# Designs tried in a protein design run: peptides against a protein of PDB entry 5OK6. Part 37

Target 1, 215 residues: chain A of PDB entry 5OK6
Amino acid sequence: ELPGLDSQWRQIENGESGRERPLRAGESWFLVEKHWYKQWEAYVQGGDQDSSTFPGCINNATLFQDEINWRLKEGLVEGEDYVLLPAAAWHYLVSWYGLEHGQPPIERKVIELPNIQKVEVYPVELLLVRHNDLGKSHTVQFSHTDSIGLVLRTARERFLVEPQEDTRLWAKNSEGSLDRLYDTHITVLDAALETGQLIIMETRKKDGTWPSAQL

## One batch from the design tools (peptide; made by RFdiffusion4, then SolubleMPNN)

Design b1_p12_5_s3 (from b1_p12_5, 4 letters changed)
Fold by OpenDDE base, seed 3:
Structure b1_p12_5_s3 (fold): chain B 215 residues (1-215), chain A 12 residues (1-12)
Amino acid sequence: as target 1 above (215 residues)
Amino acid sequence: SAVEEAFKASFA
């Protein structure tokens, strides 16, 4: 059942799990299209439950670039294109108004940056390849807060590298050259890795030499 | 880069 308008407002805006709730690392937040949310605000603030300002079901269609992979459009801005809600608030709105048929929820995680929590709307998609087979890529999503060590471990797993095999990473930079990722303790953000960037996993030869060292 | 050429050469 749809709660009273004042109850809806208090639960979504001012509740313990409302929109203004402090961000906590690892928590799930959800994107809501801005125009829908503003219409909902107007509806609940109007005090008339039978008002023509009823927002209808949540429709995030304008936030997606396609309905196949459900990828977000590039360059979306919080407060202009969408609002962020905690999981509890999102689930309340979905239960009250529904979500447009066939649309997935837009779930994102709170990440911890130096002294700042942020909802990571755009995680980094990297193209992982082997040094000896650059034409076969695995696209893998990473957080900006993930370590280069995690990227390396993930690449090893995807390519079924044996534990005894030694591997290292290279990134193809914007100039088209390869930069070695020496420090595995830095983050994807610290390494300035971007979506669509090619990451090459080099495997050490059985003779103890690196393929890249044979210059 | 020299590294790119080294990798390309490893396919040959």
Scores: peptide ipSAE 0.068, ipTM 0.760, DockQ to the pose 0.130
Fold by OpenDDE base, seed 4:
Structure b1_p12_5_s3 (fold): chain B 215 residues (1-215), chain A 12 residues (1-12)
Amino acid sequence: as target 1 above (215 residues)
Amino acid sequence: SAVEEAFKASFA
């Protein structure tokens, strides 16, 4: 059941638990398509629950690039294409208006960057491959705040690398050359890894030599 | 192999 319009506004827009609340690392926030949100704002500000400005169910269709993986379109801008709501506010809106059938929520995490907290709308999608089979990739999402060590562990897991096998990572740079990811403690951000970047996991040979050492 | 060559080429 829909609460009163003033109550809706208060729940969603208040500074304590609403859209303007402080970001906290690790919290979930949700994207709402901007036009729908503006329609909702107009509706609740209009003071008439029977108004023709009723927004209907939340529909984020225009934010998605595809309906298979539900990936976001590239280049979406906060405040222009979408608004960010904390989990509580999102759940209220969904409970009141519903979500378009078949659409998943667009959940994102707050991350802590060196100087700011930000909702990470676009995690980094890396293409993980093995040095001996560059044609078989695993696309995996990572936070900018994830360590290279996590990328390596993830690659090992995806490729079912045995614990006794030694592995290391290379990143293919924009020039087409390979940069060795030596420091596993730095973040994806620090390593300047980008979405779509090829990350090559090299496995040490049984003879103790690295395949790359023969190049 | 073509893969090995591609790997080698990636270091060039």
Scores: peptide ipSAE 0.094, ipTM 0.795, DockQ to the pose 0.513
Fold by OpenDDE base, seed 1:
Structure b1_p12_5_s3 (fold): chain B 215 residues (1-215), chain A 12 residues (1-12)
Amino acid sequence: as target 1 above (215 residues)
Amino acid sequence: SAVEEAFKASFA
């Protein structure tokens, strides 16, 4: 049974614990399709639980570009295409109305940027490759706040690099040339890495030379 | 290898 309409509104829209609460780094938030949310608002504000304005189950279909990988469409805008809800509010709505059959929740994390918290709706997807096998990529998601050091560690793990092997990263730039990622302490954001960008892990040779040293 | 050459060529 659904809670009272006023109770639903307070639970979801409450500025202390609901939609309007402050963002906290590391916290999970969820996307809700804007039209559904507006329908829900109209329903709970109408004061009649038997109203024809009943929103039905949450349906985020229009936010997805495909129903195979459940990737978001590019260029979605908060407040226009979707609303962000904290985990508690999301779980309440799902428990009350349900989620469309087969659709996964769209969970995202709050990240800490300089002077602002933000829900990271679009993490960076990098194409990780080895210098000697450029045709075999591993697509891995990273936060904009992740360090280049984490990208390097992740690449080493994915390619089963032994601890004694020395490795370094190159990024393919928009001009098609390679920029070496020297500073492993800067973030993905600071390095201006973008989704779909090729990141090449170079492994040092047994003779102590780098494959790129002759360039 | 051809792949290594492609890697090297990416520095141009």
Scores: peptide ipSAE 0.109, ipTM 0.803, DockQ to the pose 0.551
Fold by OpenDDE base, seed 5:
Structure b1_p12_5_s3 (fold): chain B 215 residues (1-215), chain A 12 residues (1-12)
Amino acid sequence: as target 1 above (215 residues)
Amino acid sequence: SAVEEAFKASFA
């Protein structure tokens, strides 16, 4: 059952638990397509529950580039293409209006950057490969706040590297050369890694030499 | 191999 229009507005737009609440690292927020949200605002502000301005079910179709992987379109802008709602507010809207059949929620995490908290709408998608099989990639998402160490551990896991095997990472830069990721404690952001970037995991040879040292 | 050459070329 739909709450009263004023109650809906207060529940979603309030500064304590709604859209305007402070961001907190690790919390989940959800994207809502802007036009739907504006339609909802118009509906609840209109004061007539029987109004033709009823927004219908949440439909985020225009935010997706595909319905297979449910990837977001590139270049979406908060306040223009979508609004961000905290989990509680999102769940209320879904409960009241429903979500378009088959669409997944667009859940994102709040991350803490050096000077700001933000909802990370676009995590970094890296192409992980082995030095000896560059044609076989694993695409993996990372937060900008994730360490290079996590990238390395993830690569090791995906390629089933045994614990006793030594590995290291190289990033292919924009010039096409390889930069070694020496410091595993810096973040993906600090290393300036970008979506679509090739990350090469080099595995140390049994003789103790590195493949790259022989090049 | 072509893969090894590609890897090598990435260091040039």
Scores: peptide ipSAE 0.088, ipTM 0.783, DockQ to the pose 0.501

Design b1_p12_5_s4 (from b1_p12_5, 6 letters changed)
Fold by OpenDDE base, seed 2:
Order: structure tokens, then C-alpha cells, then sequence
Structure b1_p12_5_s4 (fold): chain B 215 residues (1-215), chain A 12 residues (1-12)
């Protein structure tokens, strides 16, 4: 059922529960392609439900880089390429107009940064490898707010490291050298890790020495 | 990279 046009506008744009509502860490927000949203705005503001301005189903196709992994295109800008809606508003629009068949929703999380909350549209994808097998990588997504400790734990899990085995991380820097990630309490953001960056998990030898000690 | 090669050589 499609609600009245004024009701739609109030529901989606309402400052308490709509697009303008405050960001809260951990909440889900959704991306909507800007042109569709503008068309919807024109439709509901026009006051004529039978208008030719009917937006049709939500179609985010132009936001995707591919239809296999449904990755977003790089460099998308809020307000230019897409708008952000809280979960409730997104679900209303989907229920009213539908979503293009086969397209997944573009769900993102609000993260807490030192001074602001923001929707993390582009989490960090790291390439995790073992020191003794650099050719086998696991691509894992992390929030900028995740700790290096979480990255390490994730690496250990992916590589099925036994609890008694000691491990540590190295990051390949922009110069091609390796920087050890000493502090596991800092965030991915603080460590300045970037998408596509190689992260090497080093496993301590049985004799208690580190393989890298010979480098 | 040279460092990666060093790792590879040292660890394999």
C-alpha cells in the first residue's frame, strides 16, 4: 500500500525518524541512488499521485562497481551520488516502491570516531597472509574503528592458528617495506591501514625465536 | 618487494 504523498514525505524526511535523524553508533543506514531519491522527492512534493513523476522501484545500479560482489564504486559522494537513510526510512521506501530485482540493499554502519559519528560507507579491506605463504591471502573487511587486535585475532582464525601459537602482524607500507604493528590496541584508522594493504601474520618458532629476526 | 622476497626466502 502506497501512503499519501504528504505522509511519505513526512515519514522519510522527518527529523526524528527520517533522513535528518541523529546518527547513532552501531545503527544501520542505507544508500539510495541520488537520482531516484530526487525523483521521489519531486513525486511526493508534486501532490499528484497519478503524476508522470512516479519514481518506480529503487534502483541503485549506478552505485555498484560489479554485480557479482556488489561492491560500491570508488569515490561516491553523499549528496551527489547517493543519500543516506536510516533503516526505518529505507524499509518504508522499499515496501512502497520495491527494490530492483536482484539488487541487494546497500547497508552501512554508523561508526564512532573521536569527534563525530559517521556512516562508514567504505570499510577497509585488508589482505591477510602468513609470513611463510605470501601467495595465499584472505581478504577481510574491517571498520576503521576496529582494533589491530581484532585484525590479529581474525587472521589467527582464518589461518586456523592454535591458541598456544604466538603471532604478530606486519603491514606493508607505501615504500614496500614492512612495519610491525606493535600496539594492538590502536585502531585500523590510527594505524593508517588502507584497502588493499597487505598484512602479514608472523608465527613464532617453536624455539621461541621469530622468523623475522633473521632479516 | 625486496622485503617480501626476504620474508619468502627466510620463512620458506
Amino acid sequence: as target 1 above (215 residues)
Amino acid sequence: SAVEQAFRNSFN
Scores: peptide ipSAE 0.082, ipTM 0.775, DockQ to the pose 0.180
Fold by OpenDDE base, seed 5:
Structure b1_p12_5_s4 (fold): chain B 215 residues (1-215), chain A 12 residues (1-12)
Amino acid sequence: as target 1 above (215 residues)
Amino acid sequence: SAVEQAFRNSFN
């Protein structure tokens, strides 16, 4: 059941609980396709509930590159391709208008960067591999704010590394060479890791030497 | 890459 048009506008667009509310780290925000949102704006601003400008159900189809993994297209821009709404506002719109059948919500988290809060629309997808099996990768998503230590722990878990085994990470750089990730306390962002980048987990040999020492 | 192959060969 749709509330009054003015009520809809105030609920979604206000600066305290709506689209303009402050970002808080850890909170969930949702993407809404821009054309739908603009249609909704026209509808509620028009003041006529029976207007032909009724937006219909939310349809984010144009934001997805596939309907299998429901990954976003690359290069989407806030304000041009989509609008970000806090969870409460998103749920209101869904309850009022519905979401296209079969489409998942596009939920993203607010992250704390050095000087700003930001909705992380594109988490970093890293290809985790073992040094002795570079052809078998695990794709894992990380926040830019996650530490290299977390990447290492995640790699150890995915490859079922025993606690007594020592491991370390290498990143394949743009030149095709390997850079050692020495500092595990810096973030994925600080290390300048990017989506699709190969991260190699090296396991120490029983004799105490590293495989890379033989290079 | 040559680096990857060298790394793989070092362990295999």
Scores: peptide ipSAE 0.063, ipTM 0.754, DockQ to the pose 0.179
Fold by OpenDDE base, seed 1:
Parts: C-alpha cells; sequence; structure tokens
Structure b1_p12_5_s4 (fold): chain B 215 residues (1-215), chain A 12 residues (1-12)
C-alpha cells in the first residue's frame, strides 16, 4: 500500500535518509532512471493518488547496455540520466512501486576521495593476467580507492599463487609498453588505472630470478 | 622493451 503523496515526498527528498543527505564512505546508494524519477516527482507533487501521472514500477532498462551482465551504459551523467538515492530511500520506492521484473538494482558504494565523498558509479574493471599466459584473463572490478596491494592480492588469489611465491605487477600503458607498479600503497586512482587495462602479474622463478630480468 | 620481450619469451 502506498503512503500519502506528501509523506512519500518527504521521505525520499527531505527525510533523514533522503536524496540530499550527506554521503558517507562505505554506504550503498542506488541509481534510478531520471525519467521515472521525474514522473514520480510529478505524481507526488500533483496531490492526486488517482492521477494519470502514476509512475508505475521502477524501470532502469535504458541505463543498461545489456541484460545478461547488467552492465551500465558508458557515459551516464548524474542528474541527466539517473538520480542517486540512499539505500533506505531506494528500498521505500521499490516497496511502493516495485522494480521491473528481472532487473537487478543498480547498487553503488560511496568512496572517499581527497576532500570529497562520491558515489562510485563506474568502478575500474581490470584485466588480470599472468606473465607466462597473457591469453587467460580474469576481469575484476576495483574501486578507484583500492590499493595496488589489493590488486596484487586479488591477482594472487585468482591465479592460485602459493603464499611462498613472490609476485609483482605490471600495467600495460596507452603506448603499449609495460610500467612497473612499484608502490603497492598507492590507489588505483593514483596509478591512473582505467577500465579494460591489462595488468600483468609476474611470478618469481624458483631460482630466485625474475622472468623480466633475464634479458 | 626488454620487459615485453621477456614476457613474450615466456610464451614460447
Amino acid sequence: as target 1 above (215 residues)
Amino acid sequence: SAVEQAFRNSFN
């Protein structure tokens, strides 16, 4: 059952868990397609629950580039293509209006950047490979705020590297050459890593030599 | 680069 229209507006826009509440790192926010949200606004501001402006169920279809992996289209812009809602507000809207059958919610995390919090709509997808098998890649998502150390640990886990084996990372740059990721304490953002970028994990040989040092 | 060549050699 739908709450009163004024109550809906207050809960979603002006409530303690409303759209304009401060961002907090680690919290989940959700994307809502802009046209649906505008329709909802018109509906609740109209004051008539029986109005033809009823928005129907939430439908984010236009935000997805595919219905298999439910990947977002590239280049979506907040305020133009979608609105961001905190988890509580999102769940209220879903409970009131429903979500289009089969569509997953578009959940994203708040990240802490220098001097600002931001909902990370597009985390970085890296292609992880081993130095001796570039043809077998693992695509893994990372936050811009994740450390290179986490990327390395993740690569080790995906390739089942034993704890005693020593590994290090290289990034293929835009020029096609390989840059060594020496500092594992900097973030993905600091390293300027981008979606689709190839990250090569090099494993030290049993004789103590690095494959890249043989030449 | 030498690094690239080293990795290429690992595929042989």
Scores: peptide ipSAE 0.102, ipTM 0.786, DockQ to the pose 0.135
Fold by OpenDDE base, seed 3:
Structure b1_p12_5_s4 (fold): chain B 215 residues (1-215), chain A 12 residues (1-12)
Amino acid sequence: as target 1 above (215 residues)
Amino acid sequence: SAVEQAFRNSFN
């Protein structure tokens, strides 16, 4: 049984614990397709539980670009395409109305940026390759708040680099040239890395020289 | 770039 309409509204829209609650780093938030949410709003504000404005189950289909990897479409905008709900509110709605069969929730994390918290709807997907085999890539997702050092460690792990081997990173920029990622302490955001960007891990030779320095 | 060429040469 659904709770009363006023109760639903208060639970989901409560400024302290609902949709308008402060963002807290590390928390999970969920995307809800905007039209469904607006339909729900109309339903609960209408005052008639038996009205034809019943929203039905949550359906985020229009937010996905594919039903294989369940990746989001590019360029979605909060407030226009979707609404963000904290985990508790999301779970209430799912329990009340259900989620479209086979469709996964769209869960995202709150991240801490300088002077602001935000839900990271689009983490960065980087293409990791080795300098001597550019054709074999590992696609890995990173937060904008992850360090370049983490990217490097991840690359080393994916390519099974031995601890004694020395490595460094290059990023292919928009102009097609390579920029060395010297500072491993800066974040993915600071380095302005973007989804789909090629990141090249260079391994130092046994003779102590770098492949890139041989020119 | 020179760096890019260096990497390309690593395939040879």
Scores: peptide ipSAE 0.110, ipTM 0.792, DockQ to the pose 0.131

Design b1_p12_6_s1 (from b1_p12_6, 9 letters changed)
Fold by OpenDDE base, seed 4:
Structure b1_p12_6_s1 (fold): chain B 215 residues (1-215), chain A 12 residues (1-12)
Amino acid sequence: as target 1 above (215 residues)
Amino acid sequence: SEQLLLEHSASL
């Protein structure tokens, strides 16, 4: 059931639990397509529940580049293309208006960057490969705040590396060369890893030598 | 060879 228009506005736009609330690391926020949200704003501000300005179901279709993997379009801008809502506010809107059939919610996490909290709309998608089979990639999403150690662990898991096998990572740089990811304690952000970047997991040979040592 | 794949990856 739709609450009163003023109540809707207060629940969604408030500074405590709504759109204007402070970001907190680890919390889930949701993207709402800007035009829909503006239509909703106009509706609830109009004061007429029977208004032709009724926004209908939430429809984020224009934010997606595909309806298979539900990937976001590149280069979306907050305030222009979408609005961010905290989980509570999102769930209210969905309960009131529904979400377009078949569309998943666009859930994102608040991350802690140096001196700022941000909703991470675009996690870093890395292409994980083994040094001996570059043609078989696992695309995995990482937060900018995730450690290189997590990337390595994830790669080991995806490739079913035995615990006793030693592994290390290389990143293919923009020049096409391989940069060794020595420090596993730095973040994906600190390592300047980017979406679509090839990350090569090298496995140490049984003789104790590294495959790359002969390059 | 494994080495050739690494070399290829570094040269791409």
Scores: peptide ipSAE 0.021, ipTM 0.650, DockQ to the pose 0.219
Fold by OpenDDE base, seed 2:
Structure b1_p12_6_s1 (fold): chain B 215 residues (1-215), chain A 12 residues (1-12)
Amino acid sequence: as target 1 above (215 residues)
Amino acid sequence: SEQLLLEHSASL
């Protein structure tokens, strides 16, 4: 059952879990397509439940570039293309209006950057490969706040590297050379890693030599 | 060289 229009407005905009609440690192927020949200605003502000402004189910179709991987379109802008809602507000809207059949929620995390909390709408997608088989990539998403150590652990897991095997990472730079990721404690952001970037996991040979040292 | 690592990987 739909709550009263004033109750909906207060719950989503002005509630403790409203749109304007402070961001907190680690919290989940959700994207709502801007046109739908504006239609909802008009509906609840109109004060007439029987109005022609009923928004229908949430439909984020215009935010997706594909319906296979449900990737977001590039270059979406908050306040223009979408609105961010905290989890509680999103779940209320979904419970009241529904979500378009087959569409996943667009969940994103609040990350803490050096000077600001931000909802990370676009995590970094890295192409993980092994030094001995560049043709077999794993695309994996990472936060800008994730450590290079996590990237390395993830690569090891995806490639089923045994615990005894020693591994290290290289990033292919814009010039086509390989930058060694020496410090595993720096973040993806600090390492300036970008979406689509090739990350090469090198595995140490049984003789204790590195493949790259022989080249 | 870094290039040789990529080339060697492509040849394997």
Scores: peptide ipSAE 0.033, ipTM 0.723, DockQ to the pose 0.525; fails the geometry check
Fold by OpenDDE base, seed 1:
Structure b1_p12_6_s1 (fold): chain B 215 residues (1-215), chain A 12 residues (1-12)
Amino acid sequence: as target 1 above (215 residues)
Amino acid sequence: SEQLLLEHSASL
């Protein structure tokens, strides 16, 4: 059963636990398509539960690029294309109105940047490859706040690198040259890594030489 | 392996 319209409005829009609540690092937030949300606002503000303004089930179809991988369209803007709701508010709306059949929720995490907290709508997708097999990539998502050390560990895990094997990373830059990622403590953001960027894991040879040092 | 890194850097 749907709660009263005023109760719905307070539950979703209140500044303590609703849409206006402060962001906290690590929390889950959810995207809601803007037109649906505006329809819901009009419905609950209208005061008539039998109104023709009933929003129906949540449908985020217009936010997706495809219905196979459920990737978001590029260039979506908060407040124009979607609104962000905290997990509790999202789950209330889903329980009251439903979500379009077969459509996944669009869950994102709050990240902490040096001067701001934000919901990371677009994590960085990196193409991880080995120096000796550039044709075989693993696409992996990282937060902008993840360290280069995490990227390296993830690459080692995906390629089943033994603990005793020494490895390092190179990033392919926009000019097509390779920049070595020396500092593993900086973030993906600090390294200016972008979605679709090729990251090459180099493995040290058994003779103690690096493949790239013979160039 | 070494040539692949070079070829990739040179072909881009």
Scores: peptide ipSAE 0.022, ipTM 0.651, DockQ to the pose 0.172
Fold by OpenDDE base, seed 3:
Structure b1_p12_6_s1 (fold): chain B 215 residues (1-215), chain A 12 residues (1-12)
Amino acid sequence: as target 1 above (215 residues)
Amino acid sequence: SEQLLLEHSASL
């Protein structure tokens, strides 16, 4: 049974516990398609539960670029294309109205940046390759807050690099040159790594030389 | 090394 319209509004829009609540690092937030959300707002503000303004089930179809991997479209804007709800509010709406059959929830994490907390709607997708086989890529998602060290460890794991093998990373920049990722303690954000960027893992030769030193 | 990676990246 649906709660009263005023109760729904208070639960979802309450600035302390709803849509406008402060972000907290590590919390899950969910995207809701803006048109659906506006329809819901109109419904609950209208005061008539039997009105033709009933929003139906949540449908985020327009936010997805594909129904295989359920990736978001690029360039979506908060407040224009979607709204962000904390997990509790999302679960209330899903409980009340349902979610379109087959659609996954669009869950995102709050990350802490130096001066701001943000819902990371777009994690960084990096193309990991080996220096000797650029045709075999692993696409891996990273947070902007993840370290280059994590990227390196992830690359080593994906390529089954033995613990005794020395590896290092290069990033292909926008100019087509290669930037050496020397500091593994900096973040993906600090390194200015972007989605779709090629990250090359170089493995040290048995003779102690780097493949890159011979070019 | 940059050239090898660049040559391979240009072929991708």
Scores: peptide ipSAE 0.020, ipTM 0.630, DockQ to the pose 0.210; fails the geometry check

Design b1_p12_6_s2 (from b1_p12_6, 8 letters changed)
Fold by OpenDDE base, seed 2:
Structure b1_p12_6_s2 (fold): chain B 215 residues (1-215), chain A 12 residues (1-12)
Amino acid sequence: as target 1 above (215 residues)
Amino acid sequence: SMEELERHSASL
């Protein structure tokens, strides 16, 4: 059932689960297309439920670059292209107005960066490959706050590396050279890894030598 | 280099 307009406004903007509530690490937030949200604001502030300002169902179509993988367009800006809502507020709006048929919610996580909480709208997509088969990649998403150790473990899992096999990572840099990721405790952010970057998992030979040591 | 790694990978 659609609540009264003042109740909707209070619930979404000024409630304990409203848009302005503090970010908390690990929580889910959702993107709402800015024009739809502004139309909703106008509707609930107008005080007339029968007005032509009714926003209809939530439609985030303009935020997507494709309807196959539902990837976001690059370069979207908070407050210009979309607003961020806490999970509770998002679910209220979806229950009241619906979401466009077949369109997935745009769920993102709050991450903790040094001295700031942020909704991570764009996680890092890395291209994981083996040193001996660069043509077979696994695209995997990571948080900027994920460790290089997690990237390595994920690569090992995707390539079915046995626990006794020793592995290490290299990142292809902008110059086309390979930078070894020595410290596995630093984050993806600290390592300056970027979306689309090639990450090479090197496996140690049975003789105890590294393939790259012959380079 | 990546090319050197590719060449070594092809020889493995």
Scores: peptide ipSAE 0.023, ipTM 0.672, DockQ to the pose 0.650
Fold by OpenDDE base, seed 1:
Parts: C-alpha cells; sequence; structure tokens
Structure b1_p12_6_s2 (fold): chain B 215 residues (1-215), chain A 12 residues (1-12)
C-alpha cells in the first residue's frame, strides 16, 4: 500500500535517510532516472493520489547502454540524467512503485577522496593480462580508491598464481609504451588508471630473472 | 615497449 503523498515526500527528500543526507564512505546509493523522479515529485506534490501524474514503476532503461550486461551509458550527469538516493530511500520507492521487470538496481558506493565524498558512478574497468598471454584478458572493476596492491592481488587470484611466485604490474599508456607500477600503495586514481586500460602482470622466472629484462 | 612485449610473448 502506498503511504500518503506528504509522507512519501518527507521520507525520500527530508528524512534521516533522504536524498539530501550526508554521504558516508562505503554506503550504497542507487541511481534513479531523472524523468521518473521528476514525475514522482510532481505526483506527490500535487496532493491527489488519483492524479494522472502517477509515475508508475521505476524505469531506468534510458541509463543503460545494453540490457545484457546492464552497463551504464557513458557521460551520464547527476541532476541531469539521474538522481542519487540512499539505500533506504531507494528501497521505499521500489516497494511503493516497483522496478521495471528484469531491470537490476543501479547500486553504487560512496568513496572518500582527499577533500570530498562522492558516489562512484563509474568504477574503473581494467583489462588484466599476463605478460606471456596478452590475448587472454580478465575485465575487473576497481574503485578509484583501491590500491595498486589490490589490483596486483586480484590479478594473481584471477591467473591462479602460486603464493611463492613473484609478480609485478605494468600499465599500457596512451602512447602504447609500458609504465611500471612500482608503488603498490598508491590508488588507482593516483596512478591515473582509466577504464579499458591494459594492465600486464609479469611473473618472475624460476631462474630469478624478469621476462621484461630480456626485451 | 608493448611491441617488444608482444614480440616476446609471441616467441615464448
Amino acid sequence: as target 1 above (215 residues)
Amino acid sequence: SMEELERHSASL
């Protein structure tokens, strides 16, 4: 059953878990398509539950690039294309209006940057490869706040590297050269890694030599 | 370079 219109507005906009609540690192927020949200605002502000302004189920179809992998379109802008809601507010709207059949929720995490907190709408998708098999890539998502050490651990796990094997990372830059990722404590953001970038994991040989030292 | 790595990977 739908709550009263004024109650809906207060719960979603002005509640302790409303749209304007402070961001907190690690919390989940959800994207709502802007037109649907504006229709909902008009409906609840109109004061008539039987109004022709009823928004229907949440439909985020216009935010997706494809309905197979449910990837977001590139270049979406907060306040223009979508609204961000905290998890509690999102779950209320879904319970009241439903979500379009077959569409997944668009869940994102709050990240902490040096001076701000923001919802990370576009995590970095890296192409992980081994130095000896560049044709077999694993696409893996990372936060901009994840360390290069996490990227290395993830690559080791995906390629089933034995604990005793020594490994290091290289990034292919825009010029096509390889930049070695020496510092594993810096973030993906600090390393300026971008979506679609190739990351090469080099494994040390049993003789103690590095493959790249022979190039 | 990436080309050197590719050449090396193709020779292994």
Scores: peptide ipSAE 0.023, ipTM 0.668, DockQ to the pose 0.688
Fold by OpenDDE base, seed 4:
Structure b1_p12_6_s2 (fold): chain B 215 residues (1-215), chain A 12 residues (1-12)
Amino acid sequence: as target 1 above (215 residues)
Amino acid sequence: SMEELERHSASL
């Protein structure tokens, strides 16, 4: 059953547990399509539960580029295309209004950047490949806050690299050359890695030489 | 270059 309109507003938009609450690293937040949210605001502010302004079920369809992988459209802007709600507020809205049939929730994590907490709406999607088979990629999402070491470990796992095999990473840059990712302690952000970027895992030869040393 | 790496990788 829907709670009273004033109660809905207070539960969703409050500064303690709602939309206005501080971001905390590691927490889940959810995207809500802006027009739906504005319709909901108008409904609860109108004071009439039987109003024609009833928002219906949450429908995020306009935020998705596809209904197969449920990827977000590029270039979505907070406050223009969507609003962000903490998990509790999102779950309230879903419980009250429902979510459009078949649509997944758009869950994102709060990350801590050097000077700000942000909901990471667009994690970095990297194309992981082996040096000897550039045609077989594993697309993997990483946080901007993830280390290059995590990227390397993930690549090793995806390619079933044996523990005794030594591996290292290269990033294909915009010029088409390869930049060596020497420091595995820096973040994806610090390494300036971008979505769609090719990351090459090089495996050391049994003779102790690197394939790239012959380039 | 990537093409050089690919060529080297194919020759390894």
Scores: peptide ipSAE 0.022, ipTM 0.673, DockQ to the pose 0.651
Fold by OpenDDE base, seed 3:
Structure b1_p12_6_s2 (fold): chain B 215 residues (1-215), chain A 12 residues (1-12)
Amino acid sequence: as target 1 above (215 residues)
Amino acid sequence: SMEELERHSASL
């Protein structure tokens, strides 16, 4: 049975535990399509459970660009296209109203940036390639807070690089030139890596030379 | 240059 309308409002909109609560690094938050959420607000504020304003099941279809990989549309804006709910509030709404059949929840993590916490709605999608086979890319998501060292390890794993093989990364910049990622301790954010950016893993030759040094 | 690697990879 659905809780009373006032109870629903307090559970979801309460600034201490609901939508307006402070972000905490590492927590999961969920996106809810804005129109559905506004319909829910109108329903619970109306005070009539039998109202024609009943929101139905949560439907985030308009937030997705595809139903295969369930990628979000680019350029979605908090407060305009969606609202963010903490995991508890999301689970309440799903338990009360349901989620549209077949749609995954849109779960995102709170990350810590310099002097701010944010829900990372758009992790960085990098195109990982090998220097000698640029036609075979692996698209991998990284947090802005992930290190270049993690990107390198991930690339090595995806390409089945042997532990004894030496590798390094290059990023293709907006000008089409290649910037070497020397420091593996900096973050994806610090390296200014962007979604769709090509990251080239170079493997050192058995003769001890780098392929790029011969070009 | 690595751009030459791109050209070589595209020619394969």
Scores: peptide ipSAE 0.024, ipTM 0.663, DockQ to the pose 0.365

